# Ledger of designs, part 86: peptides against a protein of PDB entry 4Y8H

Target 1, 196 residues: chain A of PDB entry 4Y8H
Amino acid sequence: TSIMAVTFKDGVILGADSRTTTGAYIANRVTDKLTRVHDKIWCCRSGSAADTQAIADIVQYHLELYTSQYGTPSTETAASVFKELCYENKDNLTAGIIVAGYDDKNKGEVYTIPLGGSVHKLPYAIAGSGSTFIYGYCDKNFRENMSKEETVDFIKHSLSQAIKWDGSSGGVIRMVVLTAAGVERLIFYPDEYEQL

## One batch from the design tools (peptide; made by RFdiffusion4, then SolubleMPNN)

Design b2_p24_6_s3 (from b2_p24_6, 13 letters changed)
Fold by OpenDDE base, seed 2:
Structure b2_p24_6_s3 (fold): chain B 196 residues (1-196), chain A 24 residues (1-24)
Amino acid sequence: as target 1 above (196 residues)
Amino acid sequence: MPEMLDGPNFLEAEKILEEYLKKK
């Protein structure tokens, strides 16, 4: 897996590869690692497919309940629910989560929740087995308040590099753009990003 | 076998991430 979320001037973009595995076996399968938990709050999933899906389902339920009682939750609230689940169940879960969301008050926000269940707010986050190959690239190329196009390119190049070196990453690159204008889904195929 | 989003290097990646976050 190679996943990331990046804040930019108009909001936040999540990105992910689509490869899955069973143990050491690479599955020839396309999967969606970007999961909606609220209209403009999404997450990137790494680790166990079942564990992370269960967590996301629970969070989605909590946020729906929250919305009915208090209105639209903040991204921080969503991250707190994720954190509580991951930390309290860390001995039984294999999960790495990046939470990203947009609202008019806080704009785009990113929270990373590693395996240990801590929570960290960052301008951008990377995770998954492929992330180990792109820390240097991301640090050198990330900039605050990029345009949408610059951010898409940054994510596409970053994930392309991760996929190039990580045998457990591949397939299509999916992105979700969260802004005041709404939600936009993007997809890039190997023929596109392998040339970068 | 359980389905994984990551490969066998997931745990190492998470360890690296935690160390990275300590420096932020």
Scores: peptide ipSAE 0.608, ipTM 0.933, DockQ to the pose 0.852
Fold by OpenDDE base, seed 1:
Structure b2_p24_6_s3 (fold): chain B 196 residues (1-196), chain A 24 residues (1-24)
Amino acid sequence: as target 1 above (196 residues)
Amino acid sequence: MPEMLDGPNFLEAEKILEEYLKKK
């Protein structure tokens, strides 16, 4: 897996590869690792497919209940729910989560929740087995307040490099753009990003 | 075997992430 979320001028963009594995073998399956938990709050999933799906399902349900009682939750609130679940169940979970969302008050925000269940707010986050290959690239090339196009390009190049070196990453690159204008899904195929 | 989103180096990646976060 190679996943990331990047704040930019108008909001936040999440990105992910789509490869899955069974043991040490690549599964011929395209999986969406970007999961909606609220209208403009999404997450990137790494680790166990079952564990991360269960966590995301619980968070989605919790945020639906929250919305009915208190209105639209903040990204921080969503990250807090993820954190509580991951920390309290850390001995039984194999999960790495990036939470990203947009609202008019806080704009785009990113929270990373590693295996231990801590939570960290960052301008951008990377995770998954492929992330080990792109820390240097991301630190060098990330800039605050990029345009949408610059951010898409940054994510595409970053994930392309991760996929190039990580045999457990590949397939299509999916992105979700969260802004005041709404939600936009993007998809990029190997023939395009392998040339980068 | 369980379906994994990540390969065998997931745990190493998480360790590297934790170290990276300590620097921030």
Scores: peptide ipSAE 0.585, ipTM 0.929, DockQ to the pose 0.861
Fold by OpenDDE base, seed 4:
Structure b2_p24_6_s3 (fold): chain B 196 residues (1-196), chain A 24 residues (1-24)
Amino acid sequence: as target 1 above (196 residues)
Amino acid sequence: MPEMLDGPNFLEAEKILEEYLKKK
C-alpha cells in the first residue's frame, strides 16, 4: 500500500494505490483504500484489510449517529474517534490510518494515526509499505497552499515513485478531492503514471 | 489467509513513520 493525504489551497486530496496481497500472492484487486466515513471526511487505510475496514465501519456509524444528534462533525472529531479505536485496540490491530476532511471553518485538514494509536495533525501525511521510498521526494516537493492541479501532480508523482519501488503497491491511483465545491473522484492508470 | 492491504514491510514503514513524527 501507498497512501497519502495533502492539504492545499482549496481543501484536501487523498490518494491511494489499489494493490492487495494474500500471503505471498499479489492481487490487483479493485480495493478501495480511500473510504468515506462522512460526506467530506474520508480516510486512507493501510495494514490489514479486515481490521481497517472494521474501524472505518465503526467510525462511519459513530459519525452518522453524531450527525443525527448534533450536526456535522469536524475532521478533528472524526480523527479522535479513529484514535480511540486504534489506541484501545492496538494489541489486536494491524492498522495505519490517515484521516482527511474539509469543512468551511477549518478548511482541509489531515490527521495521521500510526500503528501505536497516536494522532498527529499535519499539512500532509504518507503511509503504507510504499511510503518508505518517498519521504525524501515528498519533503522536497511539498508546498503549502498549492493549487488543485499542483496537488494532484504532487500526489501522482509521489505515489508513482512509491509504486515503482514497493512490490506491495500498484494498480490504479485513486484520488478523492474534498473542497467547498464537493467531492471529486479521480483515477489514474499505470500507462500514465509509470511514465513520470 | 486474510487479505492485506500491505505486504511484509508494513511494520517497518510504521516504525519509520513514528520516527519521522518525532522530528515534526
Scores: peptide ipSAE 0.613, ipTM 0.935, DockQ to the pose 0.856
Fold by OpenDDE base, seed 5:
Structure b2_p24_6_s3 (fold): chain B 196 residues (1-196), chain A 24 residues (1-24)
Amino acid sequence: as target 1 above (196 residues)
Amino acid sequence: MPEMLDGPNFLEAEKILEEYLKKK
């Protein structure tokens, strides 16, 4: 898996590859690692497919309850729910989560929650087995307040490099763009990103 | 066998991430 979320001028973009495995075998299934937990709050998933899906389902439920009682939750609130679940169950879960969301007050925000269940607010985050190959590239090329197009290119190039070196990453690159304008889904195929 | 989003290097990647975050 190679996943990332990047804040930019108008919001935040999440990106992910689509490869999955069963044991050491690369599965033919194409999995969506970008998961909605609220209208403009999404997460990137790494680790166990079942564990991360269960966490996301519980968070989605909690945020629905929150919305019915208090109105739309902030991204920070969503991250706190993820953190609580991941930390309290860290001995029974194999999960790495990036939480990203947009609201008019806070704009785009990114929170990373590694396996230990800590929570960290960052301008951008990377995770998954492929992330180890792109720390240098991301640090060198990330800039705050990029345009949508610049951010899409940054994520595309970053994930392309991760996929190039990580045998557990591949397939299509999916992105979700969260802004005041709404939610946009993007997809990029190997023939395009392998040439970068 | 359970479906995994990551391969065998997932745990190492998470350790690297945690060390990276300590420096932030």
Scores: peptide ipSAE 0.614, ipTM 0.935, DockQ to the pose 0.847

Design b2_p24_6_s4 (from b2_p24_6, 14 letters changed)
Fold by OpenDDE base, seed 5:
Formats: sequence, C-alpha cells, structure tokens
Structure b2_p24_6_s4 (fold): chain B 196 residues (1-196), chain A 24 residues (1-24)
Amino acid sequence: as target 1 above (196 residues)
Amino acid sequence: MEEMLDGPNFLEAQKKLEEWLAKK
C-alpha cells in the first residue's frame, strides 16, 4: 500500500494505489483505499482492510450524528475521532490512517494517524509499505501552495516511485481532490505513471 | 464538540468497534 495526502493552494488531494495482497499472493483487483467519512472529509487507509473499513464506518456514522446535532464537523474533529478509536484499540488493531479534509475556514488540512494511535497535523503525509521509499523524494519536491496540477503531478510521481520499489503497491492511482468547488475523483493507469 | 468526542455517542462507536474486532 502507498497512500498520501497533500495540502495545496485550493485545498487538499488524497492519493492511493489500488493493489491488495491476500496471504502470499498479489491480487490485482482494484481496491479503494480512499474512503469518504463526510462530504469533504476523506481518509486514506493502510493495514487491515476489514479493520480500517470498520473504523471508517464508525467514524462516518459518528460524523453523521455530529452533523445532525452540531453542524458540519471540522477535519480536526474527524481526526480526533479516528485517533481515539485507533488509540483505544491499538493492541488489537493494525491501522495506518491519513485524514484529510477541506472547509472554508481551515482550508485543506492533513492529519496522520500511524500505528499506536498518535495524531499529527502536517502539510502533507505519506503512509503504507511503499512510503518508506519516497520520504526523500517527497521532502525534496513538496512545496506549499502548489497549484492543483502541480499537486496532482507531485502525488503521481511520488506514488509511481513507491509502486516501483514496493511489491505490495500497484494497480491504478486514485486521487480525490477536495476544494471549495467540491469533490473530484481522478484515476491514472499504469501505462501512464510507469513512464515517469 | 467536546461533548460529542467524550459523550455517549462516541462510547457506542467504541463498543461497536470492539465488538467487530472481537469477532475476528
């Protein structure tokens, strides 16, 4: 798995590969590691697919209740819910989650929740088995307040490198763009990103 | 906000997660 979220001038973009592994074999089935928990609050999931899906479902339900009572939650609030669930269940849970969202007040925000259930607010975050291969690249090439196009390219190149070196990553690259204008879903195929 | 994070709704969510994990 290779996942990342990047703040940029107009909001935030989440990105993920689609490869999944079961046991000792690689499944080329397209899996969606980008999960909506609120209109403009999404997460990237790594670790146990079933466990992280359960967490995301609970968070989504929680945020729906929150919305009905208090209005639209902030990205920080969503991250706090994820953090608490992951921390309280850390002994029985394998989960690495990146939470990203957009609102008019805070703009694009990224929170990373690694194993152990800590939470860190960052301008961008990477996670998954492929992330170890691209820390240097991301640190060198990330810039604040990039354009949408620059950010898409940054994520595409980053995940391409991760996929190149991580056998557990591959398939298509999916992205979700969160801005004031709404939600946009992007997909990029191996024939394109393998050449980068 | 604080009431939601520390309130009954959150506890119910935690319980549901624990029950889910216990089935595995």
Scores: peptide ipSAE 0.018, ipTM 0.474, DockQ to the pose 0.026
Fold by OpenDDE base, seed 2:
Structure b2_p24_6_s4 (fold): chain B 196 residues (1-196), chain A 24 residues (1-24)
Amino acid sequence: as target 1 above (196 residues)
Amino acid sequence: MEEMLDGPNFLEAQKKLEEWLAKK
């Protein structure tokens, strides 16, 4: 897995590859690792497919209840629910989560929740087995307040490099753009990003 | 076998993430 979320001028973009594995073997399957938990709050999943899906399902339920009682939750609230689940169940979970969301008050926000269940608010985050290969690239090339196009390119190049070196990453690159204008899904195929 | 989004290097990646976070 190679996943990341990046705040930018108008909001936040999540990105992910689509490869899954069974043990040390690559599965012939395309998986969506970008998961909606609220209209403009999404997460990137790494680790166990089952564990992370279960966590996301529970968070989605909590946020639906929250919305019915109090209105639209903040991204921080969503991250708090993720953190609680990951920390309280850390001995039984293999999960690394990036939470990203947009609202008019806080704009785009990113929270990373690594194994163990800590929570960290950052302007951008990377995770998954492929992230090992791109910390240097991302630290060098990330800039705050980029345009949408610059951010898409940054994510595409970053994930392309991660996929190049990580045998457990590959397939299509999916992105979700969260802004005041709404939600936009993007997809890039190997023929597009392998040549970068 | 359990389906994983990550390969066997997941734990190493998490360690590097923790190191990266410590510098922020």
Scores: peptide ipSAE 0.601, ipTM 0.934, DockQ to the pose 0.864
Fold by OpenDDE base, seed 3:
Structure b2_p24_6_s4 (fold): chain B 196 residues (1-196), chain A 24 residues (1-24)
Amino acid sequence: as target 1 above (196 residues)
Amino acid sequence: MEEMLDGPNFLEAQKKLEEWLAKK
C-alpha cells in the first residue's frame, strides 16, 4: 500500500494505489483505500483492510450523529475520533490512517495516525509499505500552497515511485480533491504513471 | 505485504468513543 494526503492552496488531495495482496499473491484489483467519513472529510487506509474498514465505519457513524446534533464536524474532530479508536485497539490493530478534510474556516488539513494511535497534524503525510521508498523524494519536492495541478503531479510522481519499488503497491492511482467547490475523484492508470 | 485480517472486536472502542463524545 502507498497512501498520501497533501494540503495545497485551495484545499487537500488524498491519493492511494489500488493493489490488493493476499498471502504470496498479488491482485491488481481496484481496491478502495480512500474512504469517505463525511462530505469533505476522507481518510487513506493502510494495514488490515478489515480492521481499517471497521474503524472508518464507526467514525462515519459518529460523525453523522455529531452532524445531526451540532452541525458539520471539523477535520480535527474526525482525526480525534480515529485516534481514539486506534489507540484503544493498538495492541491488536495493524492500521496506518491518514485523515484529510476541508472546511471554510480551517481550509485543507492533514492528520496522520501511525501505529500506536498517536495523531499528528502535518502539511502532508505519507504512509503504507510503499512510503518508505519516497520519504526523500517527498521532502525534496513538496511545497506549501501549490496549485491543484502541481499537487496532483506531486502525488502522481510520489506514488509512482512508491509503486516502482514496493511489491505490495500497484494498480491504479486514485485521488480525491477536497475544496470549497466540492469533491472531485481522479484516476490514473499504469500506462501513464509508469513512465514518470 | 498487506494483511487482510479478521480484525478485533471494535465494540469496546465504540463505547469509549461514545464516552469521549459525551465529554465534548
Scores: peptide ipSAE 0.019, ipTM 0.474, DockQ to the pose 0.101
Fold by OpenDDE base, seed 1:
Structure b2_p24_6_s4 (fold): chain B 196 residues (1-196), chain A 24 residues (1-24)
Amino acid sequence: as target 1 above (196 residues)
Amino acid sequence: MEEMLDGPNFLEAQKKLEEWLAKK
């Protein structure tokens, strides 16, 4: 798995590969690793697919209840709910989660929740087995307040490099763009990103 | 190839991926 989320001038973009693995087996099947928990709050998931999906479902439920009582939750609130659930289930949960969202007050925000259930706010985050290969690339090429196009290219190149070296990453690259204008979903296929 | 999705369309993505893999 290779996942990342990047803040930029107009909001935040989440990105993920789609390769399906079971143990050492690689399946030619697309897996969803980008999950909506609120209109403009999404997460990237790595590790146990079933467990992280269950966590995301619970978070979505809590955020729906929150919305009914207090209005739209902040990305920080969503990250806090994720943190609590991941921490409470840390003994049985093998998961890395990146929470990203946009609102008019805070703009684009990224929170990473590694194994153990800690939470860290960052301008961008990477996770999954493929991330180990691209820390240097991302550090060198990330810039604050990039344009949408620059950010899409940054994520595409980063994930392409991760996929190149990580046998557990591949398939299609999916992205979700969160801005004031709304939500945009992107997809890129190997014929394009393998040439980068 | 870049495509915009109106919601998650994993079946289409899966089909296109398989088609690409078959050609490779």
Scores: peptide ipSAE 0.127, ipTM 0.706, DockQ to the pose 0.024

Design b2_p24_8_s1 (from b2_p24_8, 18 letters changed)
Fold by OpenDDE base, seed 1:
Structure b2_p24_8_s1 (fold): chain B 196 residues (1-196), chain A 24 residues (1-24)
Amino acid sequence: as target 1 above (196 residues)
Amino acid sequence: SMKEEIEKILEKAREEAKKTGLRV
């Protein structure tokens, strides 16, 4: 898996590959690793497919209840719920999660929750087995307050490089753009990103 | 009680993970 989320001028963009594995083998399955937990709060999933889906489902339910009582939750609140679940169940979970969201007050925010259930707020985050290959590239090329187009390009190039070197990453690149204007889903196929 | 129910959900997920071995 190769996943990332990047804050930019107008909000935040999440990105992910789609490859699934079983043990050491590639599974003949394409998975959407970008999961909605609220209108403008999403997450990237890495690790156990079942574990990460269960966590996301629980968070989504929690945020629905929260909304009914208190209004729209902040991205920080969502990250806190993820953190609590991952930390309290760390002995029984294999999950790496990036939480990203947009609201008018805080704009785009990114929180990374690695194995163990710690939480870290960052301007951008990368995770998954493919992330090990692109730390240098991302550090060199990330800039604060990029445009939407620059950020899409940055994520596309980053994930393309991760996929190139990581046998556990591949398939399509999916993105979710979260801004004041709404939610936009993007998809890029191998024929495009392999040429980068 | 809510915590316990959540833990049960996660336990079932762990069992499924062991059966399928699917990773993302």
Scores: peptide ipSAE 0.512, ipTM 0.898, DockQ to the pose 0.821; fails the geometry check
Fold by OpenDDE base, seed 3:
Structure b2_p24_8_s1 (fold): chain B 196 residues (1-196), chain A 24 residues (1-24)
Amino acid sequence: as target 1 above (196 residues)
Amino acid sequence: SMKEEIEKILEKAREEAKKTGLRV
């Protein structure tokens, strides 16, 4: 898996590959690793497919209840719920999560939750087995307050490089753009990103 | 309770993870 989320001028963009694996084999399954937990709060998933889906489902349910009682939750609140689940169950679950969201007050925010169940707020985050290949690239090329187009290109190039070197990453590149204007889903196919 | 439901969901997920071994 190769996943990332990047804050930019107008909000935040999440990105992910779609490859699914089982042991040393590639499964003939394309997985959407970008999961909605609220209107403008999404997550990137890495690790166990079942574990990460369950965690996301629980968070979505929690945020629905929260919304009914208190109104729209902040991205920080969502990250806190993810953190609690991941930390309390760290011995039984394998999950790496990046939480990203947009609201008018806080704009785009990114929280990374690695296997240990800690939570870190960052301007951008990368995770998954493919991320090990692109730390240097991302550090060199990330800039604060990029445009939407610049951020899409940054994510596309980053994930393309991760996929190139990580056998556990591949398929399509999906993105979700979260801004004041709403939610936009993007998809890029191998023929497009492999040449980058 | 909500806690019990959450625990059940997590347990089922763990079982499925062990059974399928699917990773993302």
Scores: peptide ipSAE 0.520, ipTM 0.905, DockQ to the pose 0.875; fails the geometry check
Fold by OpenDDE base, seed 2:
Structure b2_p24_8_s1 (fold): chain B 196 residues (1-196), chain A 24 residues (1-24)
Amino acid sequence: as target 1 above (196 residues)
Amino acid sequence: SMKEEIEKILEKAREEAKKTGLRV
């Protein structure tokens, strides 16, 4: 898996590959690793497919209840719910989560929750087995307050490199753009990103 | 309770994880 979320001028963009594995094998399954937990709060998932899906489902339900009582939750609130689940169940779960969201007050925010259930607010985050190959690239090329297009390109290039070197990453690159304007889903196929 | 419900969901997830071994 190669996943990332990047804050930019107008919000935040999540990105992910789609490869699924089982043990040492690549599964013939294209997984959408970008999961909605609220209208403009999404997450990137890595680790156990079942664990991460369960966590996301629980968070989604929690945020729905929260919304009915208190209004739209902040990204921080969502991250805290993820953190609690991951931390309190760290002995039983294998989950790496990047939470990203947009709201008018806080704009785009990214919270990374690695295995163990710590939480870190960052301007951008990368995770998954493919992330090990692109820390240097990302550190070199990330800039704050990029345009949407610059950010899409940054993510596309980053994930392309991760996929190139990580056998556990591949398939399509999906992105979700969260801004004041709404939610936009993007998809890029190997023919495009392999040439980068 | 909510806690118990969450625990059940997680337990089922762990069972599925053990059976399928699917990872993302």
Scores: peptide ipSAE 0.534, ipTM 0.908, DockQ to the pose 0.878; fails the geometry check
Fold by OpenDDE base, seed 4:
Structure b2_p24_8_s1 (fold): chain B 196 residues (1-196), chain A 24 residues (1-24)
Amino acid sequence: as target 1 above (196 residues)
Amino acid sequence: SMKEEIEKILEKAREEAKKTGLRV
């Protein structure tokens, strides 16, 4: 898996590959690793497919209840719910989560929750087995307050490199753009990003 | 309780993870 989320001028963009594995083998399954937990709060998932899906489902339900009582939750609130679930169940879960969201007050925010259930707020985050190969590239090329187009290109190039080197990453690159204007889903196919 | 329901969901997920071994 290769996943990332990047804050930019107008919000935040999440990105992910789609490869699914079973042990040492590539499964004949394309997985959408970008999961909605609220209108403009999404997450990137790595680790156990079942565990991460369950966590996301629980958070989604929690945030729905929250919304009915208190209004739209902040991204920080969502991250705290993820953190509690991952931390309290750390012995039974294999999950790496990146939480990203947009609201008018805080704009785009990214929270990374690695295995163990800690939480870290960052301007951008990368995770998954493929992330190991692109720390240097991302550190060199990330800039704050990029345009949407610059950010899409940054994520596309980053994930392309991760996929190139990580056998557990591949398939399509999906992105979700969260801004004041709404939610936009993007998809890029191997024929495009392999040439970068 | 809500806690019990969450634990039940996670238990089912754990069982599924053992059966399929699917990772993302």
Scores: peptide ipSAE 0.507, ipTM 0.901, DockQ to the pose 0.871; fails the geometry check

Design b2_p24_8_s2 (from b2_p24_8, 17 letters changed)
Fold by OpenDDE base, seed 1:
Structure b2_p24_8_s2 (fold): chain B 196 residues (1-196), chain A 24 residues (1-24)
Amino acid sequence: as target 1 above (196 residues)
Amino acid sequence: KEKEEIEKILKEAREEAEKTGERV
């Protein structure tokens, strides 16, 4: 898996590959690793497919209840719910989560929740087995307040490099753009990103 | 009760994980 979320001038973009594995083998299946938990709060999932899906489902339900009582939750609130679930169940769960969201007050925000259930707010985050290959690239090329196009290119190039070196990553690159204007879904296929 | 429901969901997830071994 290769996943990332990047804050930029107008909000935040999440990105992920789609390869699924079973044990040491590639499963003949592609999966969506970008999961909606609220209108403009999404997450990237890494680790156990079932564990991470269950966590996301619980958070989505919690945020729905929260909304009915208090209004739209902040990204920080969503991250806190993820944290509590991951931390309290760290002995059983195998889950790496990146939470990203947009609201008018806080703009784009990214929270990373690695194994163990700690939470870290960052301008951008990368995770998954493929992330080990692109820490240097991302550190060198990330800039604050990039344009949408610059950020899409940054994520595309980053994930392309991760996929190139990580046998557990591949398939399509999916992105979700969260801004004041709404939610946009993007998809890029191997024939395109393998040439980068 | 909410905690119990969450625990049940997570338990079922672990069972699925053990059955399929699927990772993302």
Scores: peptide ipSAE 0.610, ipTM 0.936, DockQ to the pose 0.866; fails the geometry check
Fold by OpenDDE base, seed 2:
Structure b2_p24_8_s2 (fold): chain B 196 residues (1-196), chain A 24 residues (1-24)
Amino acid sequence: as target 1 above (196 residues)
Amino acid sequence: KEKEEIEKILKEAREEAEKTGERV
């Protein structure tokens, strides 16, 4: 898996590959690793497919209840719920989560929740087995307050490199753009990103 | 009650994880 979320001028963009593995093998399955937990709060999933799906489902339900009682939750609130689940169950679950969201007050925010259940607010985050290969690239090329187009390109190039070197990453690159204007889903196919 | 439901969901997830071994 190669996943990332990047804050930019107008919000935040999540990105992910789509490869699924079974043990050491590549499964013949394309997985959407970008999961909605609220209108403009999404997450990137890494680790156990079932564990991360369950966690996301629980968070989604929690945020729905929260919304009914208090209004739209902040991204920080969502991250806190993820953190609590991951930390309290760290001995049983294998989950690496990047939470990203947009709201008018806080704009785009990214929270990374690695194995162990810590939480870190960052301007951008990368995770998954493919992230090991692109820390240097991302550090060199990330800039704050990029445009949407610059951010899409940054994510596309980053994930393309991760996929190139990580056998557990591949398939399509999916992105979700969260801004004041709404939610936009993007998809890029191998013939597009392999040439980068 | 909610805690029990969460525990149930996570338990079922672990069972699925052990069965399929699918990772993302």
Scores: peptide ipSAE 0.618, ipTM 0.936, DockQ to the pose 0.872; fails the geometry check
Fold by OpenDDE base, seed 4:
Structure b2_p24_8_s2 (fold): chain B 196 residues (1-196), chain A 24 residues (1-24)
Amino acid sequence: as target 1 above (196 residues)
Amino acid sequence: KEKEEIEKILKEAREEAEKTGERV
């Protein structure tokens, strides 16, 4: 898996590969690792497919309940719910989560929740087995307050590099853009990003 | 209780994980 979320001028963009594996290493299916938990709060998933899906479902339900009682939750609130679930169940679950969201007050925010259930707020985050290959690239190329197009290119190039080196990453690159204007899904195919 | 429901969901997820071995 290669996943990332990047804050930019107008909000935040999440990105992910789509490879799913089983056993020691067998490509099984293409999966969407970008999951909605609220209108403009999404997450990237790595680890156990079933564990991360269950966690995301629980968070989504919790945030729906929260909304009915208190109004739209902040991204920080969503991250805290993820953190609590991951930390309290860290001995049983295998889940790495990046939470990203947009609201008018806080703009785009990114929270990374690695194995163990800690939480870290960052201007951008990368995770998954492929992330180890692109820490240097991302550090050199990330800039604050990029345009949408610059951010898409940054994520596309980053994940492309991760996929080149990580056998557990591949397939299509999916992105979700969260801004004041709404939610936008993007998809890029191997023929596009392999040439970068 | 909500806690019990959450525990049930997570337990079922673990069972599925053991059956399929699917990773992302």
Scores: peptide ipSAE 0.608, ipTM 0.934, DockQ to the pose 0.831; fails the geometry check
Fold by OpenDDE base, seed 5:
Structure b2_p24_8_s2 (fold): chain B 196 residues (1-196), chain A 24 residues (1-24)
Amino acid sequence: as target 1 above (196 residues)
Amino acid sequence: KEKEEIEKILKEAREEAEKTGERV
């Protein structure tokens, strides 16, 4: 898996590959690793497919209840719920989560929750087995307050490199753009990103 | 109450993980 989320001028963009594995083998299955937990709060999933899906489902339900009682939750609140689940169950679950969201007050925010259940707020985050190959590239090329187009390109190039070197990453690159204007889903195919 | 339900969901997830071994 190669996943990332990047804050930019108008909000935040999440990105992910789509490859799934079964044991040590590549599964003939394409998975959407970008999961909605609220209208403009999404997450990237890494680790056990079942574990991460369960966590996301629980968070989604929690945020629905929260919304009905208190209104729209902040991204920080969502990250806190993820953290609580991951930390309290760290001995049993294999889950790496990046939480990203947009609201008018806080704009785009990114929270990374690695194995162990710590939480870190960052301008951008990368995770998954492919992330190890692109720390240097991302650090060199990330800039704050990029345009949408610049951010899409940054994510596309980053994930392309991760996929190139990580056998557990591949398939399509999916992105979710969260801004004041709404939610936009993007998809990029190997024929495009492999040439980068 | 809610904790028990969460624990059940997570337990079922672990069982599924063991059956399929599917990773993302």
Scores: peptide ipSAE 0.611, ipTM 0.934, DockQ to the pose 0.869; fails the geometry check

